# Peptides against a protein of PDB entry 6A30, part 145

Target 1, 150 residues: chain A of PDB entry 6A30
Amino acid sequence: AQDADNVLQPIMDLLDSNLTLFAKICEKTVLKRVLKELWKLVMNTMERTIVLPPLTDQTMIGTLLRKHGKGLEKGRVKLPSHSDGTQMIFNAAKELGQLSKLKDHMVREEAKSLTPKQCAVVELALDTIKQYFHAGGVGLKKTFLEKSPD

## One batch from the design tools (peptide; made by RFdiffusion4, then SolubleMPNN)

Design b2_p30_2_s2 (from b2_p30_2, 20 letters changed)
Fold by OpenDDE base, seed 1:
Order: C-alpha cells, then structure tokens, then sequence
Structure b2_p30_2_s2 (fold): chain B 150 residues (1-150), chain A 30 residues (1-30)
C-alpha cells in the first residue's frame, strides 16, 4: 500500500494540474485524445518506476515532472487565446512525444520480471489510475482502459 | 458551446470527487 502511494502521489499531482488545465482549454474530442496519450505515458512511467531501482526513480520522475513544470511556470493565467491553447497542447504533445522517444532509448534494458510484491503494487496502482481516468464516467471509457495493451 | 461547458463542468466535479475520496482514504490510513 505505502509503496503504491509513493508511486501514485507524484503522478496524481501531475495529472491534477495538467488535467485541470486541459479541461479548460481543450475541446471534447481533443481532450479525449490528450487523455489517451496521458494514459499511455502514465502506464509507461509506472512500468519504469516499478522496474527500475528505487534510487533513480524519484529523480527521474521529479526531473520529468520538473521539465514539464518549467513550461507551465509562465503561470500568467491569461486564458491563452484558442491559438495559444492549441500551441500549449502541441507543446505538451511534443513533450509527451519526447518522453515516448525516451522510451525507445530506455527499452534496451532487459525486461526484468516483476517480483510478486511489485506485481501487487502495479495492480493496485493500475486500478487507482483507471478510476482516475474514468472520472465517474466523464473521462475515458472503462472498456478502453481495460483493453489498453499498455 | 453550452454542451461543452457542461461536459467540462461535470469533468471538474468528477475530479474533485476523486480528490475528496483520496483525501478521505489517506485520512483513514493516517
């Protein structure tokens, strides 16, 4: 339980901040696409965080979160004009795309089999994140979350 | 669009409910 909370808390903080922003600036169809990409990112990040040794994990998530946070630090809540909101989405998508490319560089490490404890943490974390992304029926469909190969 | 505003409102409410539930669960563990 505590290990799952340690993995989830940074992810939830990131998601809460970004989803609140995206909910304000994105059209419904665009928001759905963004949520799907965020879902993939979260799944990939969790997999790495649980498989990688604990010492490197906090720094990498923190650095990834901080690099993404520096783009958000221009916290002048000028509601970006529709053009600026689109640009922010593109920048966020580009950053997410760079994280996916970072996947290709990190995937070279051997798929270490998860210990039973790590599997239990993954399952608990996965259920929590599925609930978050479902958001009481206004988020991603349960069928999508369950059938995601990620 | 009014439909879009309603959707975003419902989404925000769902997020807040989720946060409240997680805060309650955290308080029960503490």
Amino acid sequence: as target 1 above (150 residues)
Amino acid sequence: DEEEKEFLKKRQEAIQKFKAKKAEEAAKKA
Scores: peptide ipSAE 0.096, ipTM 0.555, DockQ to the pose 0.096
Fold by OpenDDE base, seed 4:
Structure b2_p30_2_s2 (fold): chain B 150 residues (1-150), chain A 30 residues (1-30)
Amino acid sequence: as target 1 above (150 residues)
Amino acid sequence: DEEEKEFLKKRQEAIQKFKAKKAEEAAKKA
């Protein structure tokens, strides 16, 4: 449980910030597309985070998230003008791009077989993330999340 | 546009509900 929470919390914080933003600024079709890409990214990141030693990935995700998350706290979210929304999407896309680069850096470490404990943590994490992305039916379709390569 | 607004609203509500549920689950474990 605690290990799952440790893995999930950085991801959930990222998702919360980005998905809340996207839910406000994106049209439904755009949002669905963004969610699909985020899902892929999260799955890839989580796979790496769990396969890699827990200490390095939390710090890397946390550091990546922290380096990029500092910009969002202070602003009284004035409903961004259309231009501001575009910039926010662009910034979020940059954050996603950095997570993709993290992907390339982490691929080089040996994919150790997950221990049964790690597998259980992954499963719990996946279920939580699936629930988050599904968001009571207003997010990604449950069938899509279930068919997505875990 | 109204349908879109309602969708976005529902999405935000679902996110908040999820957060509340997770907070409740965390509180039950503490």
Scores: peptide ipSAE 0.110, ipTM 0.568, DockQ to the pose 0.145
Fold by OpenDDE base, seed 2:
Structure b2_p30_2_s2 (fold): chain B 150 residues (1-150), chain A 30 residues (1-30)
Amino acid sequence: as target 1 above (150 residues)
Amino acid sequence: DEEEKEFLKKRQEAIQKFKAKKAEEAAKKA
């Protein structure tokens, strides 16, 4: 349980920050697309966080979080102009693209079979993330989340 | 668009409910 929480908390903080932002900026169709990409990102991050040593992953998640966090200190949430929202989506897409490329670099390491403990952590994490992405029916469809090849 | 506004509102409410649930779970563990 605690190990699952340790993996989930940084991911949930990332998702919470980004989804709150995207829910304000994105129209419905764009938001659905962003959610699908975030789902892929989360699945890839979880796979890496569980397969890789914990120290490098906290730094990577922390670096991802820190790149987005520097913008939040000036407390006036200026409603990002349509241009700012587009740039934020573009930056998020660029970061997703970089994380996808990082997947391609890491896929060269033999898919180490997850230990039973790691599998249990993944399952708990997946259920929580699926619930988060489903968001009581206003998010991604359960069928999409269940059929994800990730 | 009213439909879009309602969708975004429902999404934000779902996010807040999730946060509240996680905060409650954290408070029960403390």
Scores: peptide ipSAE 0.103, ipTM 0.563, DockQ to the pose 0.084
Fold by OpenDDE base, seed 3:
Structure b2_p30_2_s2 (fold): chain B 150 residues (1-150), chain A 30 residues (1-30)
Amino acid sequence: as target 1 above (150 residues)
Amino acid sequence: DEEEKEFLKKRQEAIQKFKAKKAEEAAKKA
């Protein structure tokens, strides 16, 4: 349980920050698309974070999150003009895309079978993230979350 | 616009409820 919370907390903090921003600037249809892409990213990041030795990944996720979080503090929230909102989505998508490039570099290590402990952490993490993305029925449909590659 | 505003409001309430639950679970473990 505590290990799952340690893995989830950085991801949840990132999701909360991004979803709060996207909820303000995106139409419902665009928001659903963004949520689907975030879901894929979270699934890919969790798969890596759990397959990789726990010590290196918390630091990498934390460092990736910390490097990107510093840019948001200084701007007086001028309601970004429609162009600025698109640019913020593009920048967020670019940051998410860099996490995807982290995909290509780390795939080279042998898919070591998850230990039973790692599997339990993954299951707890997945359930928490599914609940977060479902958001009491106002988020992604349960059927979409269940059909996503585990 | 009003349906969208209500959707966003319900989503924000769900996020806050989730945060409150996690804070309560963290306080019980302390």
Scores: peptide ipSAE 0.101, ipTM 0.559, DockQ to the pose 0.096

Design b2_p30_2_s3 (from b2_p30_2, 16 letters changed)
Fold by OpenDDE base, seed 2:
Structure b2_p30_2_s3 (fold): chain B 150 residues (1-150), chain A 30 residues (1-30)
Amino acid sequence: as target 1 above (150 residues)
Amino acid sequence: DKEAEEFAKKRKEAIEEYKKKQKEKEEEEK
């Protein structure tokens, strides 16, 4: 239980801070797109956290954002002048890259197959994060969240 | 924005539900 909280609480705090910021500055359509990219980033980070050691994550987050960031620019939505929405996603992903510190706590235990306890923690984490991103239907659709690789 | 407020509320509810489930597990282990 404590291990789950130690993993989830920093993620949820980071997501809540970032999503609160994005909800204030983004239009609804942009926010939904940001949510989708954040969801992908979280899922990819979790997957890599489970499967790969910490060192590769910063480079891969940067590469994923560079691939997806080009898609945000083509939408002529005047994001507030000071940060390209790509840069905000990049900053959010850089902050999510600090989940590598959370990863160091997980990976030190996870250099082996996830224990049943760790699996239960990850499942609870995923459910909570899915609910968080769904936000009673205001956020992402359940069907989109369920298509994410577990 | 009412939608942003509802979104914030629903995110908070998800966190509170998680915290509740953690407390229930901690009480079951005692």
Scores: peptide ipSAE 0.264, ipTM 0.758, DockQ to the pose 0.344
Fold by OpenDDE base, seed 1:
Structure b2_p30_2_s3 (fold): chain B 150 residues (1-150), chain A 30 residues (1-30)
Amino acid sequence: as target 1 above (150 residues)
Amino acid sequence: DKEAEEFAKKRKEAIEEYKKKQKEKEEEEK
């Protein structure tokens, strides 16, 4: 139980900090795009955490976000400084990627099949993250969150 | 804006609910 909290709590704190910042600086349409990319990042990170042995490659998260960050630039949405928003997303990604290193420290023990307790914690965590990203309908649509690869 | 405040509120509610459920589990495991 505590091990999953040790993984999830830093992720949630980082997400909350970053989303609070993004909600202040981004227009609604940009925020939704940021939320979608963060959701994908979180899901991919969790999937790799749970299903795949710890792949050490910090480069993958940074590369994924660098690849998708170019898609965010194409929206003619006047971010007050396009550079700063992209850099902030990149920094958030880098921090999430560093949490993936925190993962390497924790998952070294969990390379075994998830115990029923660990599965229940992961399920609760996923539900919480879905609720967090949905935010009563202000954030992402439930249908989008449910279609995300678990 | 009102929507950003609502978004912040709902995110906070989700975190608080998570923390509550974790405490409930910690109490059930004792």
Scores: peptide ipSAE 0.252, ipTM 0.749, DockQ to the pose 0.321
Fold by OpenDDE base, seed 3:
Structure b2_p30_2_s3 (fold): chain B 150 residues (1-150), chain A 30 residues (1-30)
Amino acid sequence: as target 1 above (150 residues)
Amino acid sequence: DKEAEEFAKKRKEAIEEYKKKQKEKEEEEK
């Protein structure tokens, strides 16, 4: 139980800090897009942490961040030219990339199948993160969160 | 502003519920 809290609490604190910032600076449409990308990033990070062997994954999170960062550039959505907002998203993505260090703590447990206890913790974590991103309907739609492969 | 406040409130409620469930599990394991 305590090991799971040690993993999730830093993620939740980081998400809360970043989402508080984005909610203040972003329009509703931009915020929803940011939330969707953060959700995908969190889900991909969790999936890789659980499913993929330790060594391959640091490279892949970096590659995903790099691939998604490029995807934000190609969308001709003129994010208002305030360099600061894009840099903040980049910094948030970089801080979420430091969740790869949290990965080194999770990965140190051998690629053993999650124990039933670890599975129950991951399920609770996923439910909490879903509730957090949904935020009573102000955030992401439930239908979007449920389409993410659990 | 009102939507941002509700968003912040609901995120906080989700974190508090998580902390409560973790404490309940820790007490059940003792």
Scores: peptide ipSAE 0.260, ipTM 0.758, DockQ to the pose 0.330
Fold by OpenDDE base, seed 4:
Order: C-alpha cells, then sequence, then structure tokens
Structure b2_p30_2_s3 (fold): chain B 150 residues (1-150), chain A 30 residues (1-30)
C-alpha cells in the first residue's frame, strides 16, 4: 500500500498544482477542454501503468502528449492572448509527461501483477482523481468521467 | 470568481477525503 501511495501522492500533488494553475489562467471553456485532455492523459497513464509493460509507455505517452498537445493547439480555442497561459499549459503537459518517469519508478517494482492491495489503492486513487476532476460539478461532468474506460 | 473558489474548495475536499481514507487503511492494517 505504501508504495502505491508513494506513487499516487506525487501524481495528485502534480494534478492539484496544475489544475490550480489552469483554473487561474484559463477561461471556463478553455479550462473544461484542458480538464478533459488532462483526464484522458491521466487515465491513459494509469491504464498503461496497470496494463502495459514500462517500455511501451514513454513512446505512447510522448505520442499521446504530442498528438493531444497538437490537438489542444489545433483546437482553435483562442486561449486568451496571454502568451504565458499557452506556455504554462505546455509546461504542465511536459510535467505530466514527466509522470512517465514516475511510471518508470512504479514499473520497476510492478513488473509483478498488482497485488490485491495495490489494486485497491489504485481504485481509491482513481475515485479520488474522478472526484478531483468533477469537483462537485464545477469541473468535468460525472458522465464524462464515468465514460472513461474503467 | 465564486466558481473558481468552489472548484478549489471541492478539489481540496477530494484530497482531504483521500488522505482520510489512506489513514483509515493504514490503521486497519496495524
Amino acid sequence: as target 1 above (150 residues)
Amino acid sequence: DKEAEEFAKKRKEAIEEYKKKQKEKEEEEK
């Protein structure tokens, strides 16, 4: 349990920092879009952490970050013209990309099937992340979070 | 705005609930 907490806590802290930043700098519509992309990134990262061996993930997260980062850029969401906001989103996406390095630390122990205890911690973490992204309805819609393949 | 404050509050509540559930699990494992 403690090992899973050691991994999940940094993820939650990073998410909290990034979402706090985005909530300050993004217009509501932009924020919702960013939240959706972050949610997808988190879910894909978690899924790959659980299901896929470590080596495939850096390339796929890099590809997903590149593909979704380009999707976030290509989404003609006029980010408010503050050059800083786009750069902050890019930096935050880069920091979330560094969660792949955190994954290398996770996977080094988890080349073994997640113990039932680790599964329970991951489930709790996923529920917490869902609640965090939902934020009582201010964030993402519950239906959007539930459509993410559990 | 009030919505941003509520968003921050609800995110904090989610983290606090997580921390509480982790402590409860750690206490059940002793």
Scores: peptide ipSAE 0.261, ipTM 0.761, DockQ to the pose 0.335

Design b2_p30_2_s4 (from b2_p30_2, 17 letters changed)
Fold by OpenDDE base, seed 1:
Structure b2_p30_2_s4 (fold): chain B 150 residues (1-150), chain A 30 residues (1-30)
Amino acid sequence: as target 1 above (150 residues)
Amino acid sequence: DEIEEEFRKKRQEAIEKYKKEQEEKKKKLE
């Protein structure tokens, strides 16, 4: 249970921040596409985070997140101008795209079968994440979430 | 704005539900 919370909470915090931003900036069709890509990213990240031994540095995800977080120190929340919103989407898409390219490099690590404990953590997290992405019908359709590739 | 607020609300409800379920599971392990 604690392990599931440790994995899920950072993901949920990241998703909440990103989805809040995207909901403000994106039209409905773009938002749906972003949600689909984020869903794939979350599934892949969960798989990797849970399958990767705990000894693989909290520093790497943390450093990937921190290296991108250093740009946020300039505290003036300038309301993104319409041009800034497009650039933010582009940057977010580029980051998501880099994460997808990371897929090609990590595909070579043998898909370690999830241990029963890891499976239980994933199952517990999946229901919450599905509810989060469905958002009472405003977000992704249940049928899409259920057809998520294993 | 209404759709955004509804989406925000439903996401928050999902998080709160999860937290509650984890607390209940923690209490069952004690």
Scores: peptide ipSAE 0.115, ipTM 0.637, DockQ to the pose 0.335
Fold by OpenDDE base, seed 3:
Structure b2_p30_2_s4 (fold): chain B 150 residues (1-150), chain A 30 residues (1-30)
Amino acid sequence: as target 1 above (150 residues)
Amino acid sequence: DEIEEEFRKKRQEAIEKYKKEQEEKKKKLE
């Protein structure tokens, strides 16, 4: 239980901050696309976080959070002109792209099978994250969340 | 926007539910 909370809390804080921002900036159709990409990012991050030793996880999530958080603090929420919203989406997409490249480096290390304990933590985390992304039907469809490769 | 507020509300409900479940688990371990 404590291990699941340690993984979930940083992810939930990141998601709440980013989804609040994107919900304000993006039209409904764009928001759905952003949510899909964030979902993929979260799944990939969780996979890495749980496969990597716990000590590297807090540092990696903390580094990801700090890189995203420092980008948010200097932007005084001037109502992003359509150009600023596009730049924020582009920066988020670029960071997503860097995380995808990091996938190519980690895939070369033997796919360490998750321990049963790690699997249980992932399952608990996934249920909460799925509920968060679904948001009573306003967010992503359940069918999309369920088809995401575990 | 009404859609944004509904989405915010539903996210908050998910977080509150999670916090409640963690607090209940903590109380069972005491």
Scores: peptide ipSAE 0.112, ipTM 0.628, DockQ to the pose 0.257
Fold by OpenDDE base, seed 4:
Structure b2_p30_2_s4 (fold): chain B 150 residues (1-150), chain A 30 residues (1-30)
Amino acid sequence: as target 1 above (150 residues)
Amino acid sequence: DEIEEEFRKKRQEAIEKYKKEQEEKKKKLE
């Protein structure tokens, strides 16, 4: 339980910092896109941490970021500085990826199946992350958050 | 600015709720 919280807290802090930054610099439509990408990144990071054995996790975050990053390049959203917003998302994703790696180091020592307590902590963390991204309706739609595979 | 402030507030509320729930769970396990 404590180990899961120790991993989730830094992720939440990173998300808060990044979302605060993006909320300041992005228009509403751009912010929603950024939120969707961050949500996918968080879900993929958590899923890999929960479901996938620690060994395969490093390669897939980079691949997912590259696949999603290519999708953003085709969207001619005139972000005033196209480079800066994408770079910020990339940096946020890199930082989340590093936190996932740190978790993989912690979980590799405890490579046992998530204890029921760890599962409960993860479920609570997921609910918090959903609430965080929804932000009373200002952020992502509940329907989008609920379609994420559990 | 109003939307940003509402979003900030709701994010903070979610974090505070999570912290409280974790503390309550910790107390139940002790």
Scores: peptide ipSAE 0.135, ipTM 0.664, DockQ to the pose 0.340
Fold by OpenDDE base, seed 5:
Structure b2_p30_2_s4 (fold): chain B 150 residues (1-150), chain A 30 residues (1-30)
Amino acid sequence: as target 1 above (150 residues)
Amino acid sequence: DEIEEEFRKKRQEAIEKYKKEQEEKKKKLE
């Protein structure tokens, strides 16, 4: 349980911040696309985070969170004009793109079968994340979330 | 704005539900 929380909480905090921003600035169709890409990113990150030794994962998520957290200084978030929103989307997409590139540098270590403990952590985390992304039907479709590679 | 608020609310509900479930699991292990 604690291990699941340690993995899930940072991801959810990051997602909440980003999704709140995207919900404000994106049209519904764009938001859905962003959600799908974020979902894929989260799934890939979780899979790696749980398969990889704990030390690399906390540093990666922590480094990702630290890099993102420093940019969200306490400044009065004036609702960016449409131009500012586009720049924020671009920056967020760039950051997500860097996360995807991190995928390429993380060696295809063979899909080591998750230990039963790791599987339990993943299952617990996945249920919560699925609920989060579905958001009572406002977010991603349940069918899309269920087709995620188990 | 209404859709955004609903989405925010549902995300928060998911987080709160998760926290509650973790607390209940912790309490059962004690």
Scores: peptide ipSAE 0.114, ipTM 0.634, DockQ to the pose 0.334

Design b2_p30_3_s1 (from b2_p30_3, 13 letters changed)
Fold by OpenDDE base, seed 2:
Structure b2_p30_3_s1 (fold): chain B 150 residues (1-150), chain A 30 residues (1-30)
Amino acid sequence: as target 1 above (150 residues)
Amino acid sequence: SEEEKFLEELRAYVEKARAEKAAELAKKLA
């Protein structure tokens, strides 16, 4: 349970924080676009994380992802004023940008063959993320999620 | 084996997380 939590919780925290915020402040069409970009970011981050040595980097990524997620007050964010909404979008974009930078700092080591355990973790994580983004049909289309490179 | 136990725990965690988080997101996006 602890190992599974260490792998998935940072991703889930990121998704919860960002999607909750975006759902509150974005119009539907904008939200869909944000979801697509977030999906790409998550997939790219996971791809690079898998290629990187597991222990220290996963903890750092998790810590970084959690640090960014903790900055979003768990509180029922009152419908921000237009100004507040813009600032929240800006902050979210900044967080996404930081994740992208983290990706760039992840030294692409040569694609090491994943162990069976690592493969299972990745497969389950991807399935969870796909289900999360699909959200019973109200989120991203399943066809879009399936076309994303794993 | 230790590996099998880990995978079972992972599956249980993932299933719970999928159900809860997908439902939460669906509610927020509705």
Scores: peptide ipSAE 0.046, ipTM 0.548, DockQ to the pose 0.103; fails the geometry check
Fold by OpenDDE base, seed 3:
Structure b2_p30_3_s1 (fold): chain B 150 residues (1-150), chain A 30 residues (1-30)
Amino acid sequence: as target 1 above (150 residues)
Amino acid sequence: SEEEKFLEELRAYVEKARAEKAAELAKKLA
């Protein structure tokens, strides 16, 4: 149970915190656009993480995301209670920028083959994230999620 | 095997967590 939590919990915590914030400040059409960009960013980051030498056999993705995700939350901009719409958008853009930095810090090395166990973990993690972004139909369309670079 | 036990635990965790997180997100985004 602990190993499974180490893989998925950091991803879900990071997504939940950012999506909750964006849902509060964005109109529906803007939120959909934000979700698409966040999905692409997450998938690209995971791809780079998989290419990197695994830190551990069981928790390579979760460990990296936990380490960097905590750093992102620490730098999270607090929304002022009386900020106008422009300031809210600016703050949202800053948070998205921080996530982009996480992607840029992932140095791609030559791709290594995954063990069957690692493949199973990745497949389950990706399926969970995909369903999370779909959110019972109120999030991203399944067709969009299937076309992602993962 | 130890690997099979790990995968079983992972599947159980994913099944529960996926449903909870998806439902929570759906509520927040509706």
Scores: peptide ipSAE 0.046, ipTM 0.557, DockQ to the pose 0.103
Fold by OpenDDE base, seed 1:
Structure b2_p30_3_s1 (fold): chain B 150 residues (1-150), chain A 30 residues (1-30)
Amino acid sequence: as target 1 above (150 residues)
Amino acid sequence: SEEEKFLEELRAYVEKARAEKAAELAKKLA
């Protein structure tokens, strides 16, 4: 339980920070697109975190995600103008893009089969993230979330 | 503003979802 929380909480914190920022800056159509991209990013990150790296690497990912989340929160305060909004989106995108580079820094361990307990944790984590992105019906459609690669 | 209401609703939903799933996880792993 603690291990799952250690992975999930940093991701959720980052998402909260990003979505709060984007909701203030983006039009509805743009926001939906951003949500889709964030969903893909989260899914890819989780896949890598669960399948490839050992637990030690997961903590590093969490730390990195938390760092990026803090950066986004600081940017949220400065958003009165369209130009500022564009810059903030760019910065957020850049920060999120750093998650893709985590792969290069993570020691590739051979994909170990997850224990039944680990599988259950992953399933629960995925459900939580799906609920987050659905956001009570104001976020992404359930059909889109279910089609995402597990 | 409508935007502020949306953000508050989103935050409330996420917090609730986290709490519920955390409780569920604790129960399943217990």
Scores: peptide ipSAE 0.020, ipTM 0.469, DockQ to the pose 0.275
Fold by OpenDDE base, seed 4:
Structure b2_p30_3_s1 (fold): chain B 150 residues (1-150), chain A 30 residues (1-30)
Amino acid sequence: as target 1 above (150 residues)
Amino acid sequence: SEEEKFLEELRAYVEKARAEKAAELAKKLA
């Protein structure tokens, strides 16, 4: 349970926090666009993790998400609360930028084979993320989620 | 094995997280 939490919670909390923020301040059309961009970012990050799996990938996800984040709880990221929409968007973008930095960091790693354990982690994580973004049909379409963002 | 236990726990976690997060997102988008 602890290991699973360490793998998934940093990503899931970031996603949840950002989506909560955007849902409050964005019109539905804008929100859908944000979801697509967020999905792309997540998938690209995961792709790099698959291609260039670092030995400490689980830890690195948490570390990178915490580096410039505000509000930390057990390696999870919390977004600051603001009344100003512009500032909120800026902060959300900053948090999303942490995933981008993770992607950039992964590019610097050496390519290696995944262990069976690592494969299972990635597979299950991806499945969870897809389901999350689908959100029972109100989010992104399954067909879109099954398609590579590349 | 320790690995099998980990995978089982991970699977259980994923199942729970998937359902909860999907439902939460659905509410936010509705």
Scores: peptide ipSAE 0.046, ipTM 0.544, DockQ to the pose 0.103

